# Peptides against a protein of PDB entry 7PB4, part 272

Target 1, 105 residues: chain A of PDB entry 7PB4
Amino acid sequence: KMLNIKEYKEKLLSTLGEFLEDHFPLPDRSVKKKKKNIQESSVNLITLHEMLEILINRLFDVPHDPYVKISDSFWPPYVELLLRNGIALRHPEDPTRIRLEAFHQ
Target 2, 218 residues: chain B of PDB entry 7PB4
Amino acid sequence: DALQMAVGYFEKGPIKASQNKDKTLEKHLKTVENVAWKNGLASEEIDILLNIALSGKFGNAVNTRILKCMIPATVISEDSVVKAVSWLCVGKCSGSTKVLFYRWLVAMFDFIDRKEQINLLYGFFFASLQDDALCPYVCHLLYLLTKKENVKPFRVRKLLDLQAKMGMQPHLQALLSLYKFFAPALISVSLPVRKKIYFKNSENLWKTALLAVKQRNR

## One batch from the design tools (peptide; made by RFdiffusion4, then SolubleMPNN)

Design b2_p22_4_s4 (from b2_p22_4, 10 letters changed)
Fold by OpenDDE base, seed 1:
Structure b2_p22_4_s4 (fold): chain B 105 residues (1-105), chain C 218 residues (1-218), chain A 22 residues (1-22)
Amino acid sequence: as target 1 above (105 residues)
Amino acid sequence: as target 2 above (218 residues)
Amino acid sequence: VSEEDEQLLRLMVEELVILESL
């Protein structure tokens, strides 16, 4: 039973990774090339996969404070995606913090 | 069962022959109250009773009592909320009922099954900010609903105008802080760095019931 | 992104969270 759960979990993680790459890619960095002058601090955006990993880890590692601070590496459309689909919740007292929905509770 | 009879009474209205209409109404209202606070109501029961509470079919006292009993057993249907909002537009409910509804909506927000249609009502809720009695609760609701796409220059101006009129209210500051988070270029004004957002505690009326619902659904 | 893909994402994450809790 446990072995099957582990294998299934690994398969699900792999499937999720592929699914996110195919359907939820980061915007192409290419469009920013033309306007020279704005030293836009090239904040490296993280993938949706990495964002979900951070949120899941925080949910289980710190269940009493499962909220993650939104950094500049969090692409705003991904944050909105998670919030509108009920995958993540905004902190009631701090709009800069989000948590993963505790689907297991 | 007693609950079905009570819900049926509110839905169909009083059967003509009851000499003691008020006693019958009170009996059924108490039945709904007892079940709602003990066990919560099914989504279908909430759908029926919520619409009744906002339709103006009964007096304000009855509507208020019904609305206070809109405690889910599990979930609230988004469709019930959309229908309820439609009744707010018709204007058959009192101002106090509208306030109570927004408090209820905020308190029960997590128990609503989906939010897609509610999010489409963003403009309607935003327009309700002009009502001074609703403004604190609408700000809280908008804080829960706001997406980057909702943050428009005209809405920023409206919020700043409201702040100029009402002063630097905690609920307005909370919403403006969220707007600044999504669209920093639209809000040039320095907002006070608030470590905590403070809304009026809308949940106070249902705190015990909500705890019980969360415990039953665990 | 299609609405269907967003729904599928939710389901996958939900299932993953449940599995992590086991």
Scores: peptide ipSAE 0.652, ipTM 0.603, DockQ to the pose 0.333
Fold by OpenDDE base, seed 4:
Structure b2_p22_4_s4 (fold): chain B 105 residues (1-105), chain C 218 residues (1-218), chain A 22 residues (1-22)
Amino acid sequence: as target 1 above (105 residues)
Amino acid sequence: as target 2 above (218 residues)
Amino acid sequence: VSEEDEQLLRLMVEELVILESL
């Protein structure tokens, strides 16, 4: 049973990774070059996969304060996506912090 | 059980013939209060009682007491909230009941099973910002609900107009900061960077009850 | 992004969180 859960988890992680690459890719850097707003160009955006990994890890590592600070590497549409689907929640007192929903609780 | 009898009393209404209507009402109300604060209420019980509290079937004092004990055992159905909002539109409840409902909705927000239909009510909640008594609690609710898609130029204008009328309120500033986060191009005004959002509702009437619910569901 | 894809994302994340708790 435990081996089956680990294997299933690994398969799910792989499937999720592929799914995110196919359906939720980062916007191509090429389109941002033409609009002169200089400030957006220097920030390395993380993938939705990386964002979810950070949120999941924080949920389990610090369950009493499972909130992650939104950095400039967090693409705003991904933050919105997670919030609108009930995957993440905003901190009630700090709009710069979000947590993963505790689906296991 | 005693709770089912109490809920059934509120649902069916008082049987005409009892001379002791007030004593019977008080007995059933105390039963609901006791169970709600000790154990919470089932989603079905909340569905029934929440609608009763907002329908105007009973007096304001009774409605207020019912609404104060709308504490979930586990979850609140989104449908119950949507129905409750529909009763707000009918206008049979008092202003104080409306305030209490928005406070309740904010306090119980995390216990609502789904948010899809509630998010569709965004425009209705936003319109309620014009009520000075509701404004602080509606701002808090909107802070929880707001998505980028909700941040429209007309809503930005309305918030800025409200700020001009009421001054820079902490709850309004919190919502404007969120709007600026989603749509920085729509808000040219420099907003003070607040490290902490202050909503008056942080000490909600249900704080102790919510802690108890979280402890039971662990 | 389709509504279906967003729903599937939620389900996958939910299941992953449940599995991590186990």
Scores: peptide ipSAE 0.650, ipTM 0.542, DockQ to the pose 0.328
Fold by OpenDDE base, seed 5:
Structure b2_p22_4_s4 (fold): chain B 105 residues (1-105), chain C 218 residues (1-218), chain A 22 residues (1-22)
Amino acid sequence: as target 1 above (105 residues)
Amino acid sequence: as target 2 above (218 residues)
Amino acid sequence: VSEEDEQLLRLMVEELVILESL
């Protein structure tokens, strides 16, 4: 029974990864490099997959404070997507912090 | 049952022939209060009673007591909330009832089944920021509802004007910080990095009941 | 992104969280 749960979890993770790549890709930064010296500090945006991984890990690693600080690497539309769908919740006292919904509780 | 009779009384109104109308009203009100605080109310009961509380069918004291016991057993229907907001537009309820409703809406926000129609009412809620009594609670509600699509230049201007008029209020700063997060180019003003956003605790009136609801639904 | 895809995302994450709790 336990082996089946691990295998199912791995399959679900793989399916989720593929699903996110297909339906929720990062916007192509095809913004033409107009040569203006804007040191666009190339804040590397993380994927939605990486964002979910961070949120899930935090929920289980620190269940008493499951909130993650929103960094510049968090693409704002992904944050909005998670909040809109009830996948994540904003901290009641700090808008810069979000947590995953505790679906298991 | 006693609750159905009580809800039916409020729905149908007082029968003319009752000599002791006030005693009958109080009996039914206590029945609703007792069930709501002990077990919560079904979504259908909340739909009926919330509408009654905001319609102006009864006096302000009765409406206030009904609204205070709008505690769900499980969920609140979004349609009930939309209907309730429609009554706010008619303006038959007191200012105190409006404040209580926004406090209730914030406190019960997580128990509302859907948010799609409530999100469409964003403009209505935003317009209510101009009411000094409502402003703290409306800011909290908007903090829960605000999406990137709602962050428009005219709304930013209105919030900054409100801040200029009312000073740096914690609830307004919370909403401005959220607006800056979604649209940093629209807010050139350096907002103080507040580590903590303090909304007036709208949940205080229902704290014990909400804990019980959350515990029953786990 | 379709509303259907957003709903499916929620379901997948919910299931993953439940599985992680086991």
Scores: peptide ipSAE 0.654, ipTM 0.602, DockQ to the pose 0.331
Fold by OpenDDE base, seed 2:
Structure b2_p22_4_s4 (fold): chain B 105 residues (1-105), chain C 218 residues (1-218), chain A 22 residues (1-22)
Amino acid sequence: as target 1 above (105 residues)
Amino acid sequence: as target 2 above (218 residues)
Amino acid sequence: VSEEDEQLLRLMVEELVILESL
C-alpha cells in the first residue's frame, strides 16, 4: 500500500510537471519592449511548478501559519490563476500573503 | 417535518384566515432559527428563504431574522446568491438588510459552491462602494473577488476619489493594496505598507455557527 | 489557458495535497 502511494505520487508529480510546462509556461522573456527607464528589476520569475512547491511545502511544514509571502518572483497571472481556481487563498489580513487550500482537512 | 412546514409557510405566505398570524409566523421563524443554528440549512432551504428575505414579502424585522439564520449545512448554491443580488437591484429591501446581506455574503463566501457567476457581478458590487454603510463590507467582498481583469483604470480612479472623500479607511486601503498588487502601474501613489488588513469582522455574527459548520464538514 | 486545463490543474493539486497528507 505505501509503495503504491509513493509510486503514484511520483507519477503525479511528473505528470504535473509536464502539464505545467506545456499549458502554463512563463511568458517568453524575449519581449524586450524597449521602454527606457523602468529599472527592469532582474527578478527571475519562478515557474508555476516552483510556486506550487513552495506553497505545498509551507502548508505541511508550518500548518498553523501556512501562508507564503508573495515575492517579486511570483508572476501575478499565476497568483491570480491559483486564487480564482480555489487552489490558493489570500490571507484575510495581508494581501501579500497566500496559502494553499488545505484539501486534506 | 417542522422545518419543511416552516419553509412552506414562508414560501406560500400566511394563509389569510388564521387569526393567530403573528404567533404562527413567530413559531415558524423560531423553527428555522433553531435548525439553522443547530444543524445548518440545506442548499434548497437557503435558496427559498434567502429569496424571501430579500423580496420584501415580509417586514424588515422578519427579513433580518431570516437572513441571520441563512447558515448552510454544507454549501450555498451560487444561483441563490445571484438571485439574492437581483433582489438588491429591485430595491424592496431596507438599507439594513443590504448591509446584513453583504456581511452574510462575506461570512459565507467559502461555503458558496461556485464563484463564476458571482464574479460577473463584480461591477454591481463595485458600484455599491458609494454607499457609506455598505462600503466596508463591499470592500471586503471585492477583496475576495478581485481578479487582475477587474482592475481597470476607471475603478482605480473611483477608489482614489473615494479615499479622498472618506480618508484612509482600513478596508479601502486593503482593496487598494490588492489593486496595486495586480496593476502596480495604475496606482502611482505610495500606499502605506499596512502589515494588517482590517476588515470589519463580518463573521462575528455567525462565528459560532461557522465553526460548527466547519466541524461538521471535516 | 483553457477552462479545462484550469480544472485539471485544480484536480491534480488537490490530489497531490491529499497524497502529501498521507
Scores: peptide ipSAE 0.652, ipTM 0.543, DockQ to the pose 0.333; fails the geometry check

Design b2_p22_5_s1 (from b2_p22_5, 10 letters changed)
Fold by OpenDDE base, seed 3:
Structure b2_p22_5_s1 (fold): chain B 105 residues (1-105), chain C 218 residues (1-218), chain A 22 residues (1-22)
Amino acid sequence: as target 1 above (105 residues)
Amino acid sequence: as target 2 above (218 residues)
Amino acid sequence: GLKEQLLRLMVEELVILEAELK
């Protein structure tokens, strides 16, 4: 049973990865060029997939403090997307921290 | 059932012919209260009753009691909230009812099914910051609603002005901190590094009820 | 939108699965 669950999880992760690549890609570098004043934060943006992975891992690795600090690598629109759709929650006392919704609870 | 009859009573209004109008009203109100606190209300029931509570159809005491028992069984429809806000614009409800509504809205925020239309009401909520009685609760609501696109220079100025007037209130600081997070260039003022954002969460009238709802929906 | 809903559902399922594996 556990093996089946693990396999299913892996398949789902793969499917999610593909889904995210197709529907929620990182913004093309070209869009960064036109808005001059966006401080070219030399910081490489992480994918939504990576963001979710971080959030999921934190939820289970540190269940007593499941919050992740939002870094410059987090593309703000995707942070907002997660928050807006109830996938993530903002820390009630620290707006720079978010957690994944504990769907298993 | 008794609940349907009670909701129907509030929806249709008191039948003129009842000799004991007050007793009938109290009976139906108690029915709604009992069901709401025990099991929660269906989204449709909340839609009807919330609208009634804010429409001014009944007296302030009745409206207050209705609003206090707007506890969902599962979810609250966003449409119900939008309708409720529309009634706030008409100004027929008391100040105390408005305060209670915002408290309710904050308390029940996670149970609202969608936020898209509520987000469009951002400007309306922001304008309500000028009301001293509403300000703490509106700040909390805005803290929940604020997106990067909502953070505008004019709103920053208004918040700073409000802070100048009211002092460094914890709820204002919380909202300003969020604004600074989204748009650091707009807020040059050093906000005290508050480790903790304090909203009046301790005064949640629905704390016990919300715990029960969460337990039932697990 | 539908895409966001699907995303939520997928994430939800992942969280549930992860919980079962712990």
Scores: peptide ipSAE 0.652, ipTM 0.464, DockQ to the pose 0.316
Fold by OpenDDE base, seed 2:
Structure b2_p22_5_s1 (fold): chain B 105 residues (1-105), chain C 218 residues (1-218), chain A 22 residues (1-22)
Amino acid sequence: as target 1 above (105 residues)
Amino acid sequence: as target 2 above (218 residues)
Amino acid sequence: GLKEQLLRLMVEELVILEAELK
């Protein structure tokens, strides 16, 4: 039974990954060249998949403090997407921290 | 090959704005329709055309016609179905196209090569139960997909709530009966033992075509 | 949109599955 759940989870993760690549890709780096003023923040943006992985892991690894600090690697539109759709919640006292919604509860 | 040219036209899009765009489009549609209904389409052709039909590249009328002729020669790739569902999520297709897609999916379910990835979309299909137009077809689809692992307390609650809202619909009763079979402890309500599961005989738009496919693959 | 709804549903399922594994 547990093996089946693990396999299902892995398949779901794979499907999610493909879905995110297709429908929520990071903006092409090429667009950065034309607008001069965007500070070349050399910060490598993480994928939405990676962001979700971080949030899910934190939710289960540290259930008493499931919040993650928003880093410069977090693409702001992804953060807004998660918050707007009820996937993530902002910390009530610290707007720089977000958590994944505890759907299992 | 006329079919290859037609598929290529839909895939690559209309070349230059020739004045005869509509005539060319119609010619290619008719080619696809004729081949699909006579012989069925290859899995690769279905992959291409199904995605086109749901991507919003063409108008609703064209998309509907394409979707209606998504008849397999042998099998449909699961990947094609997953991609199609992803397009449904983008919201570029009409409500009528969504209904048609679910009808198609139910009708063609046995011709899909694998169902593992489709089963991962269970939650998405389940959420579509809230759409009154989709509900009968989604119930049928879920009836085909549901495994014991999918039967969760929150889904049971949602189904019961839906039943309270919509009344005792045959398609919903069929799904609830299946849920009760897998998880009797979650459904305390006595469901009428309906001997015959009546999903709306959705006039299988493809009934004749499916019979032909089955005969060819025998 | 439907895309965002699907995302939510997939994440929800992942969270539920993760909870069951624990």
Scores: peptide ipSAE 0.654, ipTM 0.524, DockQ to the pose 0.550; fails the geometry check
Fold by OpenDDE base, seed 5:
Structure b2_p22_5_s1 (fold): chain B 105 residues (1-105), chain C 218 residues (1-218), chain A 22 residues (1-22)
Amino acid sequence: as target 1 above (105 residues)
Amino acid sequence: as target 2 above (218 residues)
Amino acid sequence: GLKEQLLRLMVEELVILEAELK
């Protein structure tokens, strides 16, 4: 039974990965190159997939404090996407922290 | 169904011929209250009753009681909220009813099915910050609604002006901290690093009911 | 939109599955 669940989870993760690549890709860096003064702050943006992975892991690894601090690597539109759609919640006392919704509870 | 009869009474209004209008009103109001607190109300029932509570059809006492029992069984329709806000614009409801509505809106925020149209009303809610009685609850609502696109220079100026007028209010600081997070270049003022954002607990009126709703929908 | 709804459903299912595996 557990093996079946693991296999199903892996399949779902793969499907989610493909879905995110197709529908929620990272913004192409190419458009902002023309405005000279944007200090390419070398902050590598993480994918929505990576964001979700971090949030899911935090939810289960630290259930008493499941909040993740929003870093510069978090693309703001995707943070807003997660919040808007009820996938993530903002910390009531710290707007720089978000958590995944505890769908299992 | 007793609830259907009660909702119908409020929708159609009192039939002229009833000698005991007050007793009938109280009976139907109690029916709505009992069902709302025990089981919650269907989205359709909330749509009808919320509209009635804010339309000015009944007295302030009745409207307050109706609004207090706008507890969903599952979800609240965004359309119902938009209609309710439209009534606030007409200004026929009392100041206390407006405060109660914003408290209700914050408390029930997670039960609203969609937020797209509510987000379009951002400017309306922001304008309500000027009302001293509404300001704490509107700040909380805006804290829930604010997106990066909403953080504009003119709104930052208005918030800073409001802070200068009202002082360093915790609810205003919470909203400013969120604004600074989205647009740090627009807010040059060092906000005190408050570790804790304190909103007035708008949920206090519905705390038990909300817990019950969450348990039923799990 | 539909895409966002699907995303939510997929994440929800992943969370439920993860909870069952722990």
Scores: peptide ipSAE 0.654, ipTM 0.463, DockQ to the pose 0.316
Fold by OpenDDE base, seed 4:
Structure b2_p22_5_s1 (fold): chain B 105 residues (1-105), chain C 218 residues (1-218), chain A 22 residues (1-22)
Amino acid sequence: as target 1 above (105 residues)
Amino acid sequence: as target 2 above (218 residues)
Amino acid sequence: GLKEQLLRLMVEELVILEAELK
């Protein structure tokens, strides 16, 4: 039974990965630098897949404080996407922290 | 071969320079249609073409024609179905294409090689019950897909609510009866014992093609 | 949209599965 669940999880992860790559890709860096002066903060954006992985891991690794601090690597539109669709929740006292919804609870 | 060229055309898109884009498109579409109905398509060809049909790369008329000829030679990959469902979510396909896809999915259900990944999409299919145009076909799909573990109290409530809204539709009753079979404690309402599960299978666009596929695979 | 709904459902299932494995 446990083996079956693991296999199922792996398949789901694979499916999710493909889904995210196809439908929620990272923005092309070609956003025209209109504003000259914004220092190319070379902040490497993480994928939505990576964001979700971080959030899921935090939810289970630290269940008493499942919140992740939003870094500059988090693409803001995807953060908003997660929040708007009830996938993630913002910390009530710290808007810079988000958690994954505890769907298992 | 002609089929490979046709599939390649749809995959890569029209080369800019062809003055007769429409004629070329029609030629390749006819090639795909002819092969699909005569011999069926390989799983790889279905994978490519199904995604194209649902991606919104081409117009609705073309997408509809492609989808109608998604007839397997042997099997359909579940991965292709998962990818197709993902495209449905993007909203680039028409409502009619969505209906056609669910009809196709029901018709081709037995030809899908595995169901494990499709079962993961149970919630998505269930959510599509709210679409009046999709509801009959989604009920049929869910009837084929439902396992005991899928029968949850919240889904029962949703089905009952839907029945209250739409009336006692045969396809809803069939699904509810299955739910009651798996979880009788969740459904307190007496369902009429229908002897015949009536899903509108009679209008399966692929009935003749599927018979041909079965005959060839014997 | 349906895309976001599917994402939510996939994540939900993943969380449920992860909980069952722990």
Scores: peptide ipSAE 0.657, ipTM 0.527, DockQ to the pose 0.533; fails the geometry check

